Peptides against a protein of PDB entry 3PUK. Designs and how they scored, part 233

Target 1, 227 residues: chain A of PDB entry 3PUK
Amino acid sequence: ERGLKSVVWRKIKTAVFDDCRKEGEWKIMLLDEFTTKLLSSCCKMTDLLEEGITVIENIYKNREPVRQMKALYFISPTPKSVDCFLRDFGSKSEKKYKAAYIYFTDFCPDSLFNKIKASCSKSIRRCKEINISFIPQESQVYTLDVPDAFYYCYSPDPSNASRKEVVMEAMAEQIVTVCATLDENPGVRYKSKPLDNASKLAQLVEKKLEDYYKIDEKGLIKGKTQS

## One batch from the design tools (peptide; made by RFdiffusion4, then SolubleMPNN)

Design b2_p29_8_s1 (from b2_p29_8, 12 letters changed)
Fold by OpenDDE base, seed 1:
Structure b2_p29_8_s1 (fold): chain B 227 residues (1-227), chain A 29 residues (1-29)
Amino acid sequence: as target 1 above (227 residues)
Amino acid sequence: DEEKKEEEETEKALKEFEELLKKRKEVEE
């Protein structure tokens, strides 16, 4: 009976808020474009207050320092978001907050991780990947955050073939994160497209699902569920 | 003492994240 929004909120609460929560401590939460949309889709400000968030700030903006407070960064692992984080903690003189808890919505590239490690590791109290790269819209409907997906998937231009594969890979990864969040291994159903993109995507999803459940933290391989 | 504790926490956090990345690479390869 619980809709996708509730499941997503529960995941965020467990993976992010419960992970860094300290009794009596308030944090500033920094969001980027994606996580702003994500949280707005599945919670209210009152919910965040209950989790010990005093204020939400946009990571892209030049913010005033609040040096006595710790910051919770719930952001996507993008160069833009990471660069903004680095500006907050990259130097002693530029430190905006007391310390940082970082939660990435997806896998952080090694290059970005290494930049963080090299420049501001001493300011970090937590760094996790939580694998939430989708936006819930309805009870069983979600939107993937894959830029230009429509253009590349439906482009008749052969020069876009390589980019199309990259986009499809990203889409498949995000679909798997949805399944992981829902704790389901669905039977994949698709309708053929003119460019056979649906079939290709389905194959990618099936492969990634298999890989995910083989390495699941609980060590459990789940059977197919009806979806 | 507090500074040492903070350093230990940071080291632990980074190590955990590095281990996660390692596991991911092993699956992707």
Scores: peptide ipSAE 0.191, ipTM 0.727, DockQ to the pose 0.611; fails the geometry check
Fold by OpenDDE base, seed 2:
Structure b2_p29_8_s1 (fold): chain B 227 residues (1-227), chain A 29 residues (1-29)
Amino acid sequence: as target 1 above (227 residues)
Amino acid sequence: DEEKKEEEETEKALKEFEELLKKRKEVEE
């Protein structure tokens, strides 16, 4: 049984570290809240050192410039994380690092991408998205990084309806990334509850799975699997 | 020469990312 942790690490290693690895080169790695949790769940500091990472830094914190070193940004495609990146490279005179390799954990919105392109394009050596928006806890157990998901999903307050939709969307996206990471296209199973949240989530997951595999299958039709 | 090469690599990387985003939008339509 391939532990989810090992699968996640292998994906990150292949998609991120192998993609930007240069022999004899050390990089500073910038992490946000999600990727800090993600990496801590599936690797050790020694593993990162082996991949050419000398130090990890929190992207949200004020950091001293290390202008001679390239930076690896492994971050979520959020306004907060992107804004922090822009602060590092937005000023021509005050670049924090020599250059940037950016790897997003999920789809990067056009608005955020355009901001990066417009202000920091000359500093970027790589900009990719990888589909990994979940945290493995056990061999087959994962935690979704959706704050207050339980509260909003089960809140009877109609004022939370819009937030509930956002939460459901985020959960669905993360579930799909789990399936994609495991190379599984499962049938969605759920039990209906009075609030019908499970049904809504299932529909979102199914839709997103279809979209994902249409994009990534490169003409291969993957059969439905059981998970 | 090295600087030009780095700029070309940067441009290539951004173009690849833009193409990826475009492809995803086309699937959603």
Scores: peptide ipSAE 0.191, ipTM 0.728, DockQ to the pose 0.662; fails the geometry check
Fold by OpenDDE base, seed 4:
Structure b2_p29_8_s1 (fold): chain B 227 residues (1-227), chain A 29 residues (1-29)
Amino acid sequence: as target 1 above (227 residues)
Amino acid sequence: DEEKKEEEETEKALKEFEELLKKRKEVEE
């Protein structure tokens, strides 16, 4: 039993499954690459069955319509995932499922939100952000879902500076989601490297943590803790 | 009745999501 995995599962269970659960109702769950990894890391298929999920489908793949069933979209707020969702519900004739429950793993950009709202709002029964953008490995270990993070962070090529910034931002955001999930406001510690990436990341994390706790549900700034 | 309830829930969910977006924007500004 790994503590972080259980915490993540508990969060998903309460924020997603319990939120949309209806007695006697089965749903199809649509996952993207990230959420597939996420769920795989913290639950089993039997767990999902208990939560009323009959089958898991990859949102990126072509799927046969199951018009009598509602769909649970547990996806990242990315253009790719959103576009796939829109293909499922963008037109009445192309509607693959009865309705959609959408749970985003992180902040959904306004542009994407508006696109969804404009195109298929009538098909949506839920639309929430649950703030989980990390993969739990062990009790206190997680993997960031930032492609090519190492490459861009440590690239000597100045042309990658913009991408490096994006990567750093994404990493910081994901670390904050971990803290939010654990309900912790940790003190940030880092070891400086020649490229000072650790310092930059730490600063970003600290800033984002501050912002998060300022706008949390309680509207209270929590004291720093050590982890 | 069920459909109406679902519509109301949908509206509520969308409003909550919009409020969330608004809050985050305010912090970023």
Scores: peptide ipSAE 0.090, ipTM 0.661, DockQ to the pose 0.597; fails the geometry check
Fold by OpenDDE base, seed 5:
Structure b2_p29_8_s1 (fold): chain B 227 residues (1-227), chain A 29 residues (1-29)
Amino acid sequence: as target 1 above (227 residues)
Amino acid sequence: DEEKKEEEETEKALKEFEELLKKRKEVEE
């Protein structure tokens, strides 16, 4: 019933919590909208406490400084989340926390990365990118975090064609990250629709899966598994 | 002693950050 949820939790535990864990040390964890939903889908507050998180805070909200504690930022690589981080550490005299551990849910654009480097480098103890841009709902069901996907994919307006392609590309990338997380090369299945959106997305996913496994660190092409 | 440890950790983190940036640029090229 919770196969995918368990896999996602194990990934987060290994990639984030185990990576920054120190014996006897508690951290404040900062979450954004996406990571709040993600963690809520695959763990409980008690699980986070066991991982050394004393409290969770919304990165978008104004927060009181806790200068003696280190902060764990588990956030999406968006301008909004990064700007909130920068406000926490922008001034030496106004640092909200002792130091920062940053874990991005996806590839962070160079522009955002450079902003962090330029303003907050001395406050950072860790910065990693982990490819988890999906929310598990059921054992093998997940929700993709693609803004306006519903609107653009089903829009009859021809002017939205370019935007639709961008959305489908983003969806395909996220599906590939799910496959990478699960260490599976699934057979792609879809239900046909009048607008043929499912077929187009399936083709993008298949192409990206092929590319991903061809360039795998092990140089191995995995056989297709049943999805 | 704690301050020295924090400085060492900061230096290590900065090096890792720079390596990550370098890797990203290499992939883009």
Scores: peptide ipSAE 0.160, ipTM 0.714, DockQ to the pose 0.316

Design b2_p29_8_s2 (from b2_p29_8, 14 letters changed)
Fold by OpenDDE base, seed 4:
Structure b2_p29_8_s2 (fold): chain B 227 residues (1-227), chain A 29 residues (1-29)
Amino acid sequence: as target 1 above (227 residues)
Amino acid sequence: EEEEKEEKETKEVLEEVEKLRKKREEVEK
């Protein structure tokens, strides 16, 4: 058992693979940079084969059409990944696969969602947003996937203040997805630093946790747990 | 048969997602 890795795998299995699985059907799976790292952290290729994935392809690369096979897109809701998807299905002539099952690792922004809706709706068999925006490292350790997080958080340049806030929000959201995955409402502990970024992040996490549990499908406010 | 059913439902997929997104937004605000 690999703690958080096992939990993440279980979530992906249930939310993605079990959701689109058909008996005897194989799919091509398209991954982006984040989901490649994510899956690599919590499963093996053999695990994916067992889930009906015949081959994994990088969404960013040019790929030969396999028109008889359906494609499973497990991707982050980024402009780059979405654009690659749109290229695969945006026109009849460019249709690379039979159909698409799309699973986003996070909430897809309206701008991107609308692009998909406008261009590829007829090719989409499933579209879901799942909350997995982190990479598990150890039983209780994860890595946030926020580009340039360190740079912006520790930048002494006040001109980066706006970007810093965006990064902090993204980090907070990822932490919340960890909590959601673990079904825990942890108490937040932090150490203050000169820039007090840890305190700010903690506050954001607490706020987002509150919001998350208010909208929990169970309709229950969970007490704080120790993690 | 399953493929035909799947194709028929395709048009509704994004609409369903939109409903879910809207519901989430309403709760978060």
Scores: peptide ipSAE 0.178, ipTM 0.746, DockQ to the pose 0.445
Fold by OpenDDE base, seed 5:
Structure b2_p29_8_s2 (fold): chain B 227 residues (1-227), chain A 29 residues (1-29)
Amino acid sequence: as target 1 above (227 residues)
Amino acid sequence: EEEEKEEKETKEVLEEVEKLRKKREEVEK
């Protein structure tokens, strides 16, 4: 049993499954590429069955309507995933499922949220942002879901400088979500050689951690924890 | 009757989410 995997599973169980669970009710769960990897990393199909999930479906695939069942969407807040959701509920006569419970892995952009509100509001029973945008690998090891991070961070092309900054920002945000998930404020450690990318990322993480704990709902600033 | 109740509940859910989103944005400014 790996510590980070257990923590991630516990968070998903509490924030998603326990939040929408009804006695005797089964749901269809819709996953995207990221959440498929996420759940596969921290649970088994038997665990999902215990949480009232009868079937797992890929949101990107065409699916037959199951109009008598409610759907649990555990998806990333991307245009692709949101568009697939909108197709499931956009037409009153062609709804794929009875209702939707939506849980985003990160903050949903206003543009996407507004599209959902405008077209599918009557079908939504829950909508939450749970801020889990990483894949647990080892007890204290995780993989960040940042597209092209390797390419842009190590690119010698100056034209990629702006994209590199966006990638670093996204990585820093995801590391903060890990800290929030673990309920820890760690001291940041890094190896800086041969490039200064690790130092830059560490500085961004430290800044974001400070901001996060300063503005937390409890008004508590946690001390640095060695982890 | 159940559908009307569910529609009202749905509206409330989205409004609450919007309030939470707005609150976060205000704190981040």
Scores: peptide ipSAE 0.186, ipTM 0.752, DockQ to the pose 0.502
Fold by OpenDDE base, seed 1:
Structure b2_p29_8_s2 (fold): chain B 227 residues (1-227), chain A 29 residues (1-29)
Amino acid sequence: as target 1 above (227 residues)
Amino acid sequence: EEEEKEEKETKEVLEEVEKLRKKREEVEK
């Protein structure tokens, strides 16, 4: 009954806003390119106001300090976004906000996580990795945030084989993220192609789904659901 | 006191994240 957009919004509300919500407290929310698109796809500004967000700022832009307010960073775990965060809190003199709540849309690489921990730990009040690395479109349709996915997956050039595997791995991770968001363990269906990309992707998805449910915080391995 | 409480909460959160990361790595091996 509920479209993918509603599911995504519910996930963000529960994982991000409810997690850091304090009564009577307003926060500045910092977004990057991906999370701007994500929120725009599943909510309105009025929804964010109801969640205690007073202003939305672009993390990539130079911003004036608002030292009396806490900041909510909802960002992708990329070097660019992390570097912008580090600039906001890297020095006492450059501290732009009172404190930071950080929510990553996906797994943050160890190198980036360690940089944050080493430089900004005292300014962080929350740091969580949430599994939302896709943009919902319609009903059950979504867009994966995988650069050059089309090019490498459909490239006939054998020199791109290693890059193709990396891209397929990233796609599989994001598909599992969708399933996790929907709380589903679907049967994988695919149409075979001459390059066998669909079969390889399906195998990666199946493996990653199994791994995900093995480590589920609820300790529940869900059975196969109808998709 | 509020800052100390918030710092304590931060440490706990980071430890939880680290535990989850380790569990993920163990499963992916």
Scores: peptide ipSAE 0.169, ipTM 0.745, DockQ to the pose 0.639
Fold by OpenDDE base, seed 3:
Structure b2_p29_8_s2 (fold): chain B 227 residues (1-227), chain A 29 residues (1-29)
Amino acid sequence: as target 1 above (227 residues)
Amino acid sequence: EEEEKEEKETKEVLEEVEKLRKKREEVEK
């Protein structure tokens, strides 16, 4: 049985490390909170060394400049992570590293993308969105990284209704990234509960899966797979 | 010169991402 961890590692290796690999070159890798958990779940430090990573650093922390080294940013497309990147390369005099390779775990919003494009283009060597926004567990199990998901989904307070929908949307997006990672288009099945959250989530997932496979990189519609 | 070349390549990559984002927006409308 191909464990989800192995599949995720293979995707990261192909989409990130193989994409920026240069023989004999070492890079510093910058991670945020999510990607730290992601890599910790599917690889070891020895695996990263084999991919040309000399050291891992936390993007949120103050770091000493290493101007002779190129940096690999594997981060989520959040204001916090992007702002930290912009601080590393915002001015010529304050550049932390020689150059940047940026790989986002998901779609980068226009506002953040435009900031990067406007301020750091000269320092960037690569910029890709790789669509991995989940944490793999053993076998075919995964966890979603949606803040306060439990609280808002089960809140009886009507004032949280809007936030509940936002959380459901984020969960649906992450499920789609799992399917994309596994190259699967599953039939959505659910068991309804009193709050009918499962039904709402299933509808969102179905819609997003349809949209994703209609406009994939190849422009092809993939058939539904049973998983 | 090397930096300018790399900047140009990055611009092309960003433009490709922009095209994909535009397609996504059109489907979601």
Scores: peptide ipSAE 0.153, ipTM 0.728, DockQ to the pose 0.661

Design b2_p29_8_s3 (from b2_p29_8, 11 letters changed)
Fold by OpenDDE base, seed 3:
Structure b2_p29_8_s3 (fold): chain B 227 residues (1-227), chain A 29 residues (1-29)
Amino acid sequence: as target 1 above (227 residues)
Amino acid sequence: EEEKKEEEETKKELEEFEEKLKKRKKVEE
């Protein structure tokens, strides 16, 4: 049985590194907080060197231009990460790198996509989304990247009800990305006590799984798997 | 020349990405 870490690495290697790899070419890789944790969980710096990455930089930090190098952005589709990218390529005189390859860890919202398309399209060589919005801990264990999930899900304050729903939606989406990564459509099981949160989350996951496979490029709906 | 080719390919990819986003929105509505 292959560990989840190896599966995640294989997906990143195929979807990101193999997609933009050019023989003899080195790239600078830009990471955000999530992708830093993700790569740290499933690979070593030596692995990245083998994939043609010369150095890793934090996208949130101010960086000196390296105009002769192409940049690989492996980032989450958030306003913060996208804004940092736009700062790197927003003006001709301020371009930090020669060109950009962008890979998002999840679906990019329309607003962010349109912003990228309108301002930086000429500097971009690739722009793709992949489904990898989780961090592997063990062979079959993962953690979700949903900030303040515990606080909002268990908040007794009615004013947090809307935020609770947003958090549950985000968790459901990330569970679906795990399933997509593993190419599985599991039956959802849950224990609802003491709160109804588990039941609501299960319903959201089932709905999103159905939607994901309905719009799949293969046009096929996968049956339930035992996982 | 290579960069121009890559730019054109990227333009196509972005258009395909936009179409995918539109399809997702229709399913969610």
Scores: peptide ipSAE 0.094, ipTM 0.626, DockQ to the pose 0.607
Fold by OpenDDE base, seed 5:
Structure b2_p29_8_s3 (fold): chain B 227 residues (1-227), chain A 29 residues (1-29)
Amino acid sequence: as target 1 above (227 residues)
Amino acid sequence: EEEKKEEEETKKELEEFEEKLKKRKKVEE
């Protein structure tokens, strides 16, 4: 039983592939580092073919134009990934693909969104956020994609305090996306440690969960569940 | 005709995205 992997795949299928699927149309899919890991964890290449993806490409690599085909960008909302997208569509004469469907794995900052809108709006057919910024490992296990999380959270160097907070925020955001994917509002539980990092993270998660459900498109506030 | 329809849909999607951004900003303030 795939558990969390099946849930993640179902969400991607519904939110991304079903959303942009057209009969008889094939797309090139562009992935970044995170989404490559994500898809590899929950699907096979054959699954992607069934969803109308002819080939997958790394967004960071220099690619040959395929001007007759539309591109599906399933990417994280980072400056690096966005800059790569902009290079593909920044000039009319240099467009690599016919049009773009963009699906972000998380909240896209307004600065990045505005940059896209200003330069490439005519080439975009979809632009959505699907809130899936975690990697499923096992049926009920996931991995956070936060670089250097352990190093900064447990660093004895007080100079790393600011970086620790940034990492904690990023971790909290990803945990919220897990909850959103599972359609749950859990009561956060943790085991206390001497540094009490777990308590700090729990507080951040609780706050962000509250905010997420308050501003949910459905206007639904779910009661706390045990997970 | 198909291109015009897609452009209109794109405009709507971008507007919805902007509204989502506004909602998030209000929560953060």
Scores: peptide ipSAE 0.134, ipTM 0.656, DockQ to the pose 0.641
Fold by OpenDDE base, seed 2:
Structure b2_p29_8_s3 (fold): chain B 227 residues (1-227), chain A 29 residues (1-29)
Amino acid sequence: as target 1 above (227 residues)
Amino acid sequence: EEEKKEEEETKKELEEFEEKLKKRKKVEE
C-alpha cells in the first residue's frame, strides 16, 4: 500500500515480526483495542499469516490456553492490557502459553514494567517498545489515539484546562512517534486558532522532538526536514 | 540448553529495556 501505511507496516514487520521470528514457528498474537485498529489499517490477515501468526486473539477476552505455543503480545502500555497479560502468566494463574514476546506501542511506564518484571520475568522472551501510537488513514493522514481530544481541546470551560493540557501532551507524544517512524524532524507549521491550541501543540511537539533526537539510540541530532 | 539460552537472552533484553527507561527518566526530569 501507499505512503504512511506502508511505512507503518514496514516498521511493525521489522521491529516486531522479524525480531521474534523463528523458522517454522507459529505464534498466537494477542492484540488490544489500539493495536487491532492499527494492524487493520496497514495489513491484511494474509500478511500476518506470512509473518508466522496462526491466530489473532483479543487480550481482553477470556481465552483457552494453548500451552504448546508461544504468544506475541502487541499491546499498548496501559494498566488494562498489562493486567490481562499478567493474568495469562501471573504466579497465581496457570500459564496460558509457552512463553511471551511483548512489544509495546509506546513508552512503558516504570510502574507497569516493574510489575511485569516482578511477576512474569521467567515467561518473557522479549520485551520492547516500538513507539507507534498512531493509525495511518491515507498516504499522509493519520489518526491520533487520544480519547476525547476534540472535546477538551475546544472546550471553553475553564474547568477542563488541566485535562486539555494532558490531552495536548498525549497528542504531542503521538506526533513524535509519527516523526520517529518516518525518521523525520519536521519544521512545525500551524494555523492559529482562537484558543491558540495549534500553537501550544506545535510548541510541545518541537520540544519533544528535540528531546527525542537527543536521546535517540543513534545519538544523532537531525536537522529539520520537510514534512 | 535452548531454554537456558533463551533465559539469558531474556535477561539481556530486560536489562536493556531498564536502561532505556532510566535514560528516559533523566530527560523527563
Scores: peptide ipSAE 0.025, ipTM 0.573, DockQ to the pose 0.637
Fold by OpenDDE base, seed 4:
Structure b2_p29_8_s3 (fold): chain B 227 residues (1-227), chain A 29 residues (1-29)
Amino acid sequence: as target 1 above (227 residues)
Amino acid sequence: EEEKKEEEETKKELEEFEEKLKKRKKVEE
């Protein structure tokens, strides 16, 4: 059995690097906070070099233009990351790279997608979603990238109720992306907690899993697997 | 020629992306 790290790496290699790879071409790769953690968890710089990445850059940082090179954006579909991308290609004078390959870690909201399409379409060579929104830690362990999840889920303050729901939604989405990456539709199991958060999360996951497999690329509903 | 090909591929990818979004919306409704 392959560890989760290797599975994630294989997914990224296939969905991102193999997809945009051209013989003899080097790219600059732009990462955000999440994808930096993600790649750091499942590969080394030497692995990226083998995939045709010459250097990695933080999308949030000011960067010098390298106009002769194409850029690979492996980023989350967030306003912050998208805005940084748009600054790189939003105007002819501000164009930092030759062209862009964009790979989102999750579903890109319509608003962001339309914004990209309207302003930077000519600079884009690829734009895909690869559905990887989790950090692999061990062979079968992952960490969700949901800021303040613990705080909001376990906060006794009723004023945080709305935020708690948002956090749970985000967690559920990320769990679904794990399942999608592993090509598994697990039976969701949980142990009840005093605040019933586990039950709520499980229900969200089950619903989202169902929705995901209904609309998968193959249009197939996969049976539940034991995990 | 290469640029033209890349543009065509991009167009296709964008269309596929849009269709995926439409499907998602239908399921969510």
Scores: peptide ipSAE 0.029, ipTM 0.572, DockQ to the pose 0.573; fails the geometry check

